# Ledger of designs, part 6: peptides against a protein of PDB entry 4GMN

Target 1, 375 residues: chain A of PDB entry 4GMN
Amino acid sequence: RYANITLLALVTLASIGTDFQETLVKGNQGSRESPISAADEEWNGFDDADGDAMDVDQKSSSGEDQEEDYEEIDVKEDDEDDDDDSITSEMQADMERVVGADGTDDGDLEDLPTLRELIQTAVPQLIRLSNLPIDSDESLTIQSHALSALNNISWTISCLEFANGENANIHNAWYPTAKKIWRKTILPILEADSADLKLATQVTSLAWAVARVLHGETPTDGNPHRKFISLYHSSKQQAGGNSNSIEEPEDPFQGLGVKCIGVVGSLAHDPAPIEVNREVGVFLVTLLRQSNNVPPAEIVEALNQLFDIYGDEELACDKEVFWKDGFLKHLEEFLPKMRTLTKGIDKRTQPELRTRADEALLNLGRFVQYKKKHA

## One batch from the design tools (peptide; made by RFdiffusion4, then SolubleMPNN)

Design b1_p8_4_s1 (from b1_p8_4, 4 letters changed)
Fold by OpenDDE base, seed 1:
Structure b1_p8_4_s1 (fold): chain B 375 residues (1-375), chain A 8 residues (1-8)
Amino acid sequence: as target 1 above (375 residues)
Amino acid sequence: MPRAPYVP
């Protein structure tokens, strides 16, 4: 009886975390006609104001192709108003305030009561539940649901813009809690060195969500980047051996390999220790060198992480790692391989993977040109 | 954006 109530509460908290993100995404789509894909910050390089317009004469070939009269099939949109009453009026009001909040306030969530309750009341309980001794299948189930709820909440918060002081109140409230999730939930599970790939996938998803906010300020105790690199390699070895492979997720970007890359990339951002940045940068560049044996989605994620880590030339990691370890040469040598890889993705069967690979190829070209100009 | 791994 108590277990079923706890499980129901954990499922409900996981749902609330999902529904909160879906509505933040919908609210942002209402204010900007373009979904800010983290890929829609096309790394344009610096504006070279040198306007030598090469006139490419596009010769207009007039093709007179025929008016085929396609009959209007009046598909009645059955407005199934699935009033998904899952979004409380309080959650909606909090989301409207998050989208509209001029970020001037000192971590006070007075105006965000639902988000405040999630961070201050729910998350500390979820951390406790994720840390219970596993002594039964019931305790393992409770841990899994607590990790799912922490994952969904952490991902939702990680989708908020914190650049330029945006959402500073939310960032300031979340930051100490995110560090607590890292130290109390993520590190103990990683240190337990469990052969459970399901648990490893859950904790890695949570670690990525947390690290997307903490970046290089993520606690470095126990060298967690090496644990995720080891997990990446171990996951590749297990997929080759036992027919009880967890079915690779239908979405290539939901794979454990992509999640490991996303975590270690996020951990390597400034102000990460230069040796942590180096070990991660070498890992990512090594994936590009070995690209013939690496899933395309992992290559896309590894490229994006390399752009984010080394996009700023003022950072110590640019001089001490990127230039010193000769990463530009490896990126330049990878360009023709990336073109071949991207062209090999079928747009019909894998449209998202193809789009993100086309974007990553474009950004790789721009990034190599930028780094050559600033050499 | 990488779709957050919503674990359903």
Scores: peptide ipSAE 0.030, ipTM 0.791, DockQ to the pose 0.434
Fold by OpenDDE base, seed 3:
Structure b1_p8_4_s1 (fold): chain B 375 residues (1-375), chain A 8 residues (1-8)
Amino acid sequence: as target 1 above (375 residues)
Amino acid sequence: MPRAPYVP
């Protein structure tokens, strides 16, 4: 009886975390449909510096009209009004406040009661449940559900904007809790060196969500980046050997390899130690060099992480790693391979993978141009 | 942005 109630509560907390995420994603999609006008904005890095847009005079070469008859695929939006009766009016009100919050610097969650109870009451219990001794199949089940709930909550929070002091109250409340998840849940599971790929996937997903908020301030105790790099390599060796391949997730971006790249990329951001940044940067650049044996989704993620880590020229890692280790040359040499890789993805069978690969290819071109201008 | 992995 108590076990079933605990499991139901954990499933409910995991659902609540998902429902929050889905609504935040839907709300943020409406704001991002500003068409990036394909206009001449020179990519100047991630610095908010007023860079003069260079007018690129595209000489019109008149190439002939091949009217490719775009069959208008009438995507019937089946409005499955899945009345997702899961979102409480209190949750909806907290979400509307998060989307509309002018940055009040007070680390108080008084105005966000649901989020406050998730962070202050639920998460400490989930950490406790994830860190119990494993002595039975029941304790394994409890751990898995506690990790799922921690994952969904952590992902939801990681989808909030924290730049420019936005959501500072949520950031300040989450930050100590995120460090506690890292030290009390993630590190102990990674140190147990379990051959359980399901558990490894769950903890790596959670680690990515946590590291997307903590970045280079993620606790470096025990060199966790090396553990995730090791896990990446171990996962590739197991997939090649056993015909009982855990079915590759239907979504190529849900793979353990992508998750490992996302974690180590996030760990390498400023103010990470230069040695950590270097080891991660070398790992990511090595994936690009070995791209013939790397899934396209992992290449896309590795590129995005490289842009995010090295997009700012004022950071110590730009001079001490990017330029010193000659990363620009490797990125430039990868451009023709990325074009071939992206063109090889079928738009009909893998539309999301193709879109994200086209974006990563565009950004790679811009990033290489930017770094050449700032050399 | 990477879509957060939905863990069912």
Scores: peptide ipSAE 0.031, ipTM 0.794, DockQ to the pose 0.479
Fold by OpenDDE base, seed 2:
Structure b1_p8_4_s1 (fold): chain B 375 residues (1-375), chain A 8 residues (1-8)
Amino acid sequence: as target 1 above (375 residues)
Amino acid sequence: MPRAPYVP
């Protein structure tokens, strides 16, 4: 009886985390569906917004218009008014405040009562439940559901913009809690070195969500990046050997390999130690060099992580790793391989993978051009 | 954006 109530509460907390995420993703997509007009927007790096606008003299080079007829995929919004009565009026009001606030308010979570209770009341209990001694199938089930709830909450929060002081109140409330999740949940599970690929996938997903907010400020104690790189390699060895591989998730981006890349990429951002950045950067560039044996989704994620890590030339990792270790040459040599890889993805059977590969190919071209101008 | 894993 108590177990079933605890499991129901954990499932409900996991659902709340998902429903919040879906709404935030829909709200942010409505603001970003300015079609990427094929404006030759020069890749200017990932500047933090206080960078003085350098007057880049537009030398017009007339390159010939190849009108590639982009068939407008008329995404019929089937307005299936599935009144998913799951979202409370209080959650809806908190979501509307988060999406609608130009909130320069360094305020506490007073105006976000549901999010406050999730961070301050629920998450500490989920951390406790994820750390229970595993002595039964019931305790393993409780851990799995607690990790799922932590994952969904952490991913939801990681979908908020925190650049330029946006959502600073949420960031300030979440940041110490994210560090607690890392130190109390993620690290102990990674140190237990379990052969459980389900648990490894859950903890790696949670680690990615947490590291997407903490970046290079993620606690480096015990070199967790090496554990995730090791987990990446171990997962590939297991998939090649036993037909009892966990069914590759229907979504290629849900794979353990992608999650490992996302974690280590996020861990390598400034102000990460240069040696952590180097080990991750070398790992990512090595995936590109070995791309013939790497799933396309992992290549897409590895590229995005390389852009995010090395997009700013003012960062110490640009000089001490990117240029010093000759990463530009590897990216240039990979560009024709990326074109071949992207063209090899069937738009009909893998539309999302193709779209994200087309985007990553475009960004690779821009990034290589940028780095060549700044050499 | 990386879609979070939908954990059902």
Scores: peptide ipSAE 0.031, ipTM 0.793, DockQ to the pose 0.438
Fold by OpenDDE base, seed 5:
Structure b1_p8_4_s1 (fold): chain B 375 residues (1-375), chain A 8 residues (1-8)
Amino acid sequence: as target 1 above (375 residues)
Amino acid sequence: MPRAPYVP
């Protein structure tokens, strides 16, 4: 009886975390329907928010019509109005405030009561439940659901913008809690060295969500980046041996390999120790060098992480790792391989993977040009 | 935006 109530509460908290995320995604899509004009905006790195856009009117004329008649496949959207009225009016009001608030207010979540209760009341209980002694299938089930709820909440919060002091109240409330999740939930599970790939996938997903907010301020105790790199390699060895037992996730970006890359990439951001940054950077560049044996989704994620880590030239990691270890050469040598890889992805069968690979290829070209200009 | 890994 108590177990079933606990499980129902954990499923409900996991749902609430998902519903918040969907609301944030929908709210951000409505604001981002500004067409990404394929303007040749010179990619100047990640931190140049203040660059006066010089309007370079390049009139280049005329190249010929090939009308490829794309038959408009009238995909009848069956509007299954699944009116999942799961989003409370209070949750929606909190999300509308998060999207609209120029957050000048001191770290008080008074105006965000649902988010406050999630961070201050729910998350501490989820951390407690994730730390139960595993002595039964029931305790393992409770841990799994507690990790799922922590994952969904942490991912939702990691989808908020925190750059330039945006959402500073949420960041300030979440930051100590995120460090607590890391130290009390993630590290103990990683240190238990379980052969359970489901548990490893759950904890790695949670670790990525937490590390997307903490970046290089993520606690470095016990070199967790090495544990995730080890987990990456171990997962590849297991997948090669037992072709019969682990359904690869239908979404290529849900794979444990992608999650490991996302974690270690996030851990390597400034102010991470240069040694941590170097070990991660070498790992990511090594994936590109070995790309013939690496899933395309992992290559896309590894590229994005390399751009995010090394996109600012003012960071100590640019001089002490990127330039010193000769990463530009490896990126430049990878560019033709990335073109081949991207062209090999069928747009019809894997549209998302193809889109994200086309974006990563474009960004790789821009990044290589940027770094060559700043050499 | 990186889709958060949907954990079903």
Scores: peptide ipSAE 0.031, ipTM 0.794, DockQ to the pose 0.492

Design b1_p8_4_s2 (from b1_p8_4, 4 letters changed)
Fold by OpenDDE base, seed 3:
Structure b1_p8_4_s2 (fold): chain B 375 residues (1-375), chain A 8 residues (1-8)
Amino acid sequence: as target 1 above (375 residues)
Amino acid sequence: MPRPPYTP
């Protein structure tokens, strides 16, 4: 009885975290349709303020009139009004306040009661449940569901804008809790050295969500970046040997390799120790050099992480790592390989992977030009 | 932005 109630509560908390995320993503997509006028704005790097540096306006005006008679496949939008009755009016009101918050107020979460209860009441219990001794299949199930709930909450929060002091109240409430998740949930599981790739995938997903907010302020105790790099390599060795391949997720961006890259990239941002930044930067550049044996989604993620880490020339890592270790040469030498890789992705069978690869290729070209101008 | 991994 109590176990089933706990499991139901954990599933419900995981659902709430997902539903909250989907609505934030839908809300943010509607706001981005502002037509940025194609003015000759010289790309001056990735300042923390320019969250739009990755948006590629694909207005390829190539007006060659080939009238290919595309039969209108009348895709009936079955308005499956899936009235996702899961979103409470209180959750929706908290979301509307987060999306509309022009407020630089370092305030508490008084105006965000649902989010407050998630951070202050639910997350501490989820941390406790994820850190219980595993002595039964029931305790393993509870841990898995607690990790899923922590993942969904952490991902939702990591999709909020925190640049320029936006959502500072949420950031200030989340930051100490994110550090607790890292120290009390993520690190103990990574130190247990479990051969369970499912558990490793769950903890790595959670670690990425947490690291997307903490960046270089993520606790460096026990060199977690090296553990995730080791996990990346171990996952590749297991996939090559046993025909009991964990079914590669249907979405190529859901793979453990992509998640490991996302974690270590996020850990390498300023103010990370220069040695942590260097080890991660060398890992990412090495993936590009070995790209013939690396899934395209991992290459896309490794490029994005390299742009985010080294986009600002004022950071110590630009001089002490990027220029000193000669990363520009490796990025420039990778451009023709990236063009070939991107062209090899079928737009019909993998539309998202192709779009994100076209974007990463464009940004790689811009980034190489920028760094050559600022050399 | 990377769509966060929906782990169901």
Scores: peptide ipSAE 0.037, ipTM 0.812, DockQ to the pose 0.524
Fold by OpenDDE base, seed 5:
Structure b1_p8_4_s2 (fold): chain B 375 residues (1-375), chain A 8 residues (1-8)
Amino acid sequence: as target 1 above (375 residues)
Amino acid sequence: MPRPPYTP
């Protein structure tokens, strides 16, 4: 009886975390109806400087009209009115406030009562439940559901903008809790060195969500970046041996390899110790060099992490790692391989992977040009 | 935005 109530509460908290995330994604899509003409923006780093785009008027004319007769496939929208009555009016009101808040509210989470109760009441209990002694299948199930709920809450919060002091009230409330999740949930499970790939995947997903907010301020105790790099390599060795039993996730970006890359990339951001940054940067660049044996989704994630880590030239890691360890040359040598890789992805069968690979290829070209201009 | 990795 108590176990079933606890499991139901954990499933409900995990649902609340997803519903908040969907609401944030829908709210952010409504603001993005400006067609980003992604073609012409010069990549100037990650500095938000309002640089006036110069009008380059190049007029080239004349490609011939091939009328390809696209048969209208009448895709019946099955209106599955999934009346997902799961979103409470209070949750919706909190998300509308978060999406509509100009970042000037130094306010306490008083105006965000649902988010406050999630951070202050639910998360401390989830941390406790994720740290129960594992002595039964029931305790394993409770741990798994507690990790899922922590993951969904942490991911939702990690999708908020915190740049330029945006959502500072939420950031300030979350930051000590995120460090507590790291120290009390993530590190103990990583130190237990379990052969359970399901548990490793859950903890790595949670670690990525937490590290997307904490970045280089993530606690470096016990060199967690090396544990995730080790987990990356161990996961590849296991996949190569047992071709029969782990269904690769349908979404290539849900793979443990992508999650490991996302964690270590996030851990390497400023103000991470230069040696942590170097070890991660060398790992990521090594994936690009070995790209023939690396899934395309992991290459896309490794590129994005390299851009995010080394996009700002004012950071100590630019001089002490990027330039000093000669990363530009490896990125330049990878450009023709990335073009081949991206072109090899079928748009029909893997549209998302192809889109994200086309974006990463574009950004790689821009990033290499930027770094050459600033050499 | 990258879809957050769904953990089930």
Scores: peptide ipSAE 0.038, ipTM 0.815, DockQ to the pose 0.474
Fold by OpenDDE base, seed 2:
Structure b1_p8_4_s2 (fold): chain B 375 residues (1-375), chain A 8 residues (1-8)
Amino acid sequence: as target 1 above (375 residues)
Amino acid sequence: MPRPPYTP
């Protein structure tokens, strides 16, 4: 009886975390659907918006317009008014405030009561439940549901913009809690070295969500990047040997390999130790060099992480790792392989993978051009 | 952005 109530509460918290995420993703997509005339924007790095606008002298070289007819995929909004009665009016009001608020720097969530209760009341209990001694199938089920709820909440928060002081109140409330999740939930599970690939996938997903907010400020105790790199390699060895395929998730971006790449990429951002950055950067560049044996989704994620890590030339990792270890050459040599890889993805069977690969190919071209100008 | 894993 108590177990079933606890499980129902955990499922409900996991649902709330998902429903929040879907609404935040829809809200942020509506603001970004100014059609970036994607073709003509030069890659200027990932400068924080307070960087002095470098006067890039526009030397107009007229290259011929090949109008590739992009068939507008008329995504019929099937207005299935599925009355998703799951979102409370209070949750909706908190979401509307998050999308519209100039973030006050005070780490006070007074105006976000639902989010406050999730962070301050629910998450500490979920951390406790994720750390229960596993002595029964019931305790394992409770841990899995607690990890799912932590994952959904953490992913939702990681979809908020925190650049330029945006959502600073949420960031300031979440940041110490994210560090607690890392130290109390993620690290102990990673140290237990469980052969449970389901648990490894859950903890790696949670680790990615947490690391997307903490970046290089993620606690480096016990070199967690090496644990995730090891997990990446171990997952590949298991997939090759036993036809007990964990059903590769229908979404190629939900694979354990992608999640491992996302975690280690996020961990390598400034102000990560240069040694951590180097080990991650070498891992990511090695995936590109071995791309013939790497799933396309993992290549896309590895590229995005390389752009995010090395997009700013003012960072110590640019000079001490990117240039010093000759990463530009590897990216240039990868361009023709990326074009072949992207063209090999069937738009009909894997539309999302194709779109993200086309974007990553475009960004790779821009990034290589940028780095060549700044060489 | 990576979609969150669908929680079942």
Scores: peptide ipSAE 0.038, ipTM 0.812, DockQ to the pose 0.406
Fold by OpenDDE base, seed 4:
Structure b1_p8_4_s2 (fold): chain B 375 residues (1-375), chain A 8 residues (1-8)
Amino acid sequence: as target 1 above (375 residues)
Amino acid sequence: MPRPPYTP
């Protein structure tokens, strides 16, 4: 009985997180129907908007780990089918507020009650459920659904703009929770050294969603970038040996390799330790050099991550890694290969992959030109 | 932006 209720609640939370994402995408599409005229805007890097980085004095309050006694949420079986539509309507209203808030109103999560409840009540329970000992098919199912729900929520939040202090209330509420997901869910699963590629794909998806908000502020404990690089290589070795092809996901961008690249790219952003940035940058550039044996979607993601990491010349990683390790030469030598790769993608069978490859090729040309001017 | 992985 409790297991079925828990599974239902996890399915509902995962659905909720997906429906929340669809509504954000629809809301943002309504505002982005300004055709970005493909004006020949020269890529000038990332302009540092002069955001006064308030020195958040990290007063290291050694908060004692209060073991919060997780009161069993007595989920009353009110079998009224009408509650599902109500939750979806409140979540839609919260997202319409998030997307429609053109105001720098430091609106507390008081104005976003559904998002508050997801972050403060649901996510802590999902973290607990993702950490259960796996001793049965039931506990494995619960973990999988908890990871799915955490993934959907984390991805939805990672689709919000947080640049220039946008959505700062949501960022501030999510940031400690995202670190908790990283430390309590992601790291333990990565350390368990499971050969389960399904679990590895779920945790890597979640790790990417979390790292898209935390960037270089993602906890570096246990060198997680090396674990994801190792997972990338291990996944390639398994795909080559066993004819139990885990059906390559119909979407090339859903592959474990793409997800690993997305995680390690996000982990390498400033203020990441320069050696973490270097190891990731070398990994990404090595994929470009070995591109004949790398799926096109992974090349597209590796390029996008390289642009995002090294697009700003004021960052320490530009001088200390990009220029010192000679990355520009590798990117320039890759341009003709990228043109060949992109032209080899059939627009009829893989329209999205072709579009993303055409964009990445355009950006690679712009990036190489930018870096040559700033040399 | 990467499309969020739709894990069904």
Scores: peptide ipSAE 0.037, ipTM 0.813, DockQ to the pose 0.466

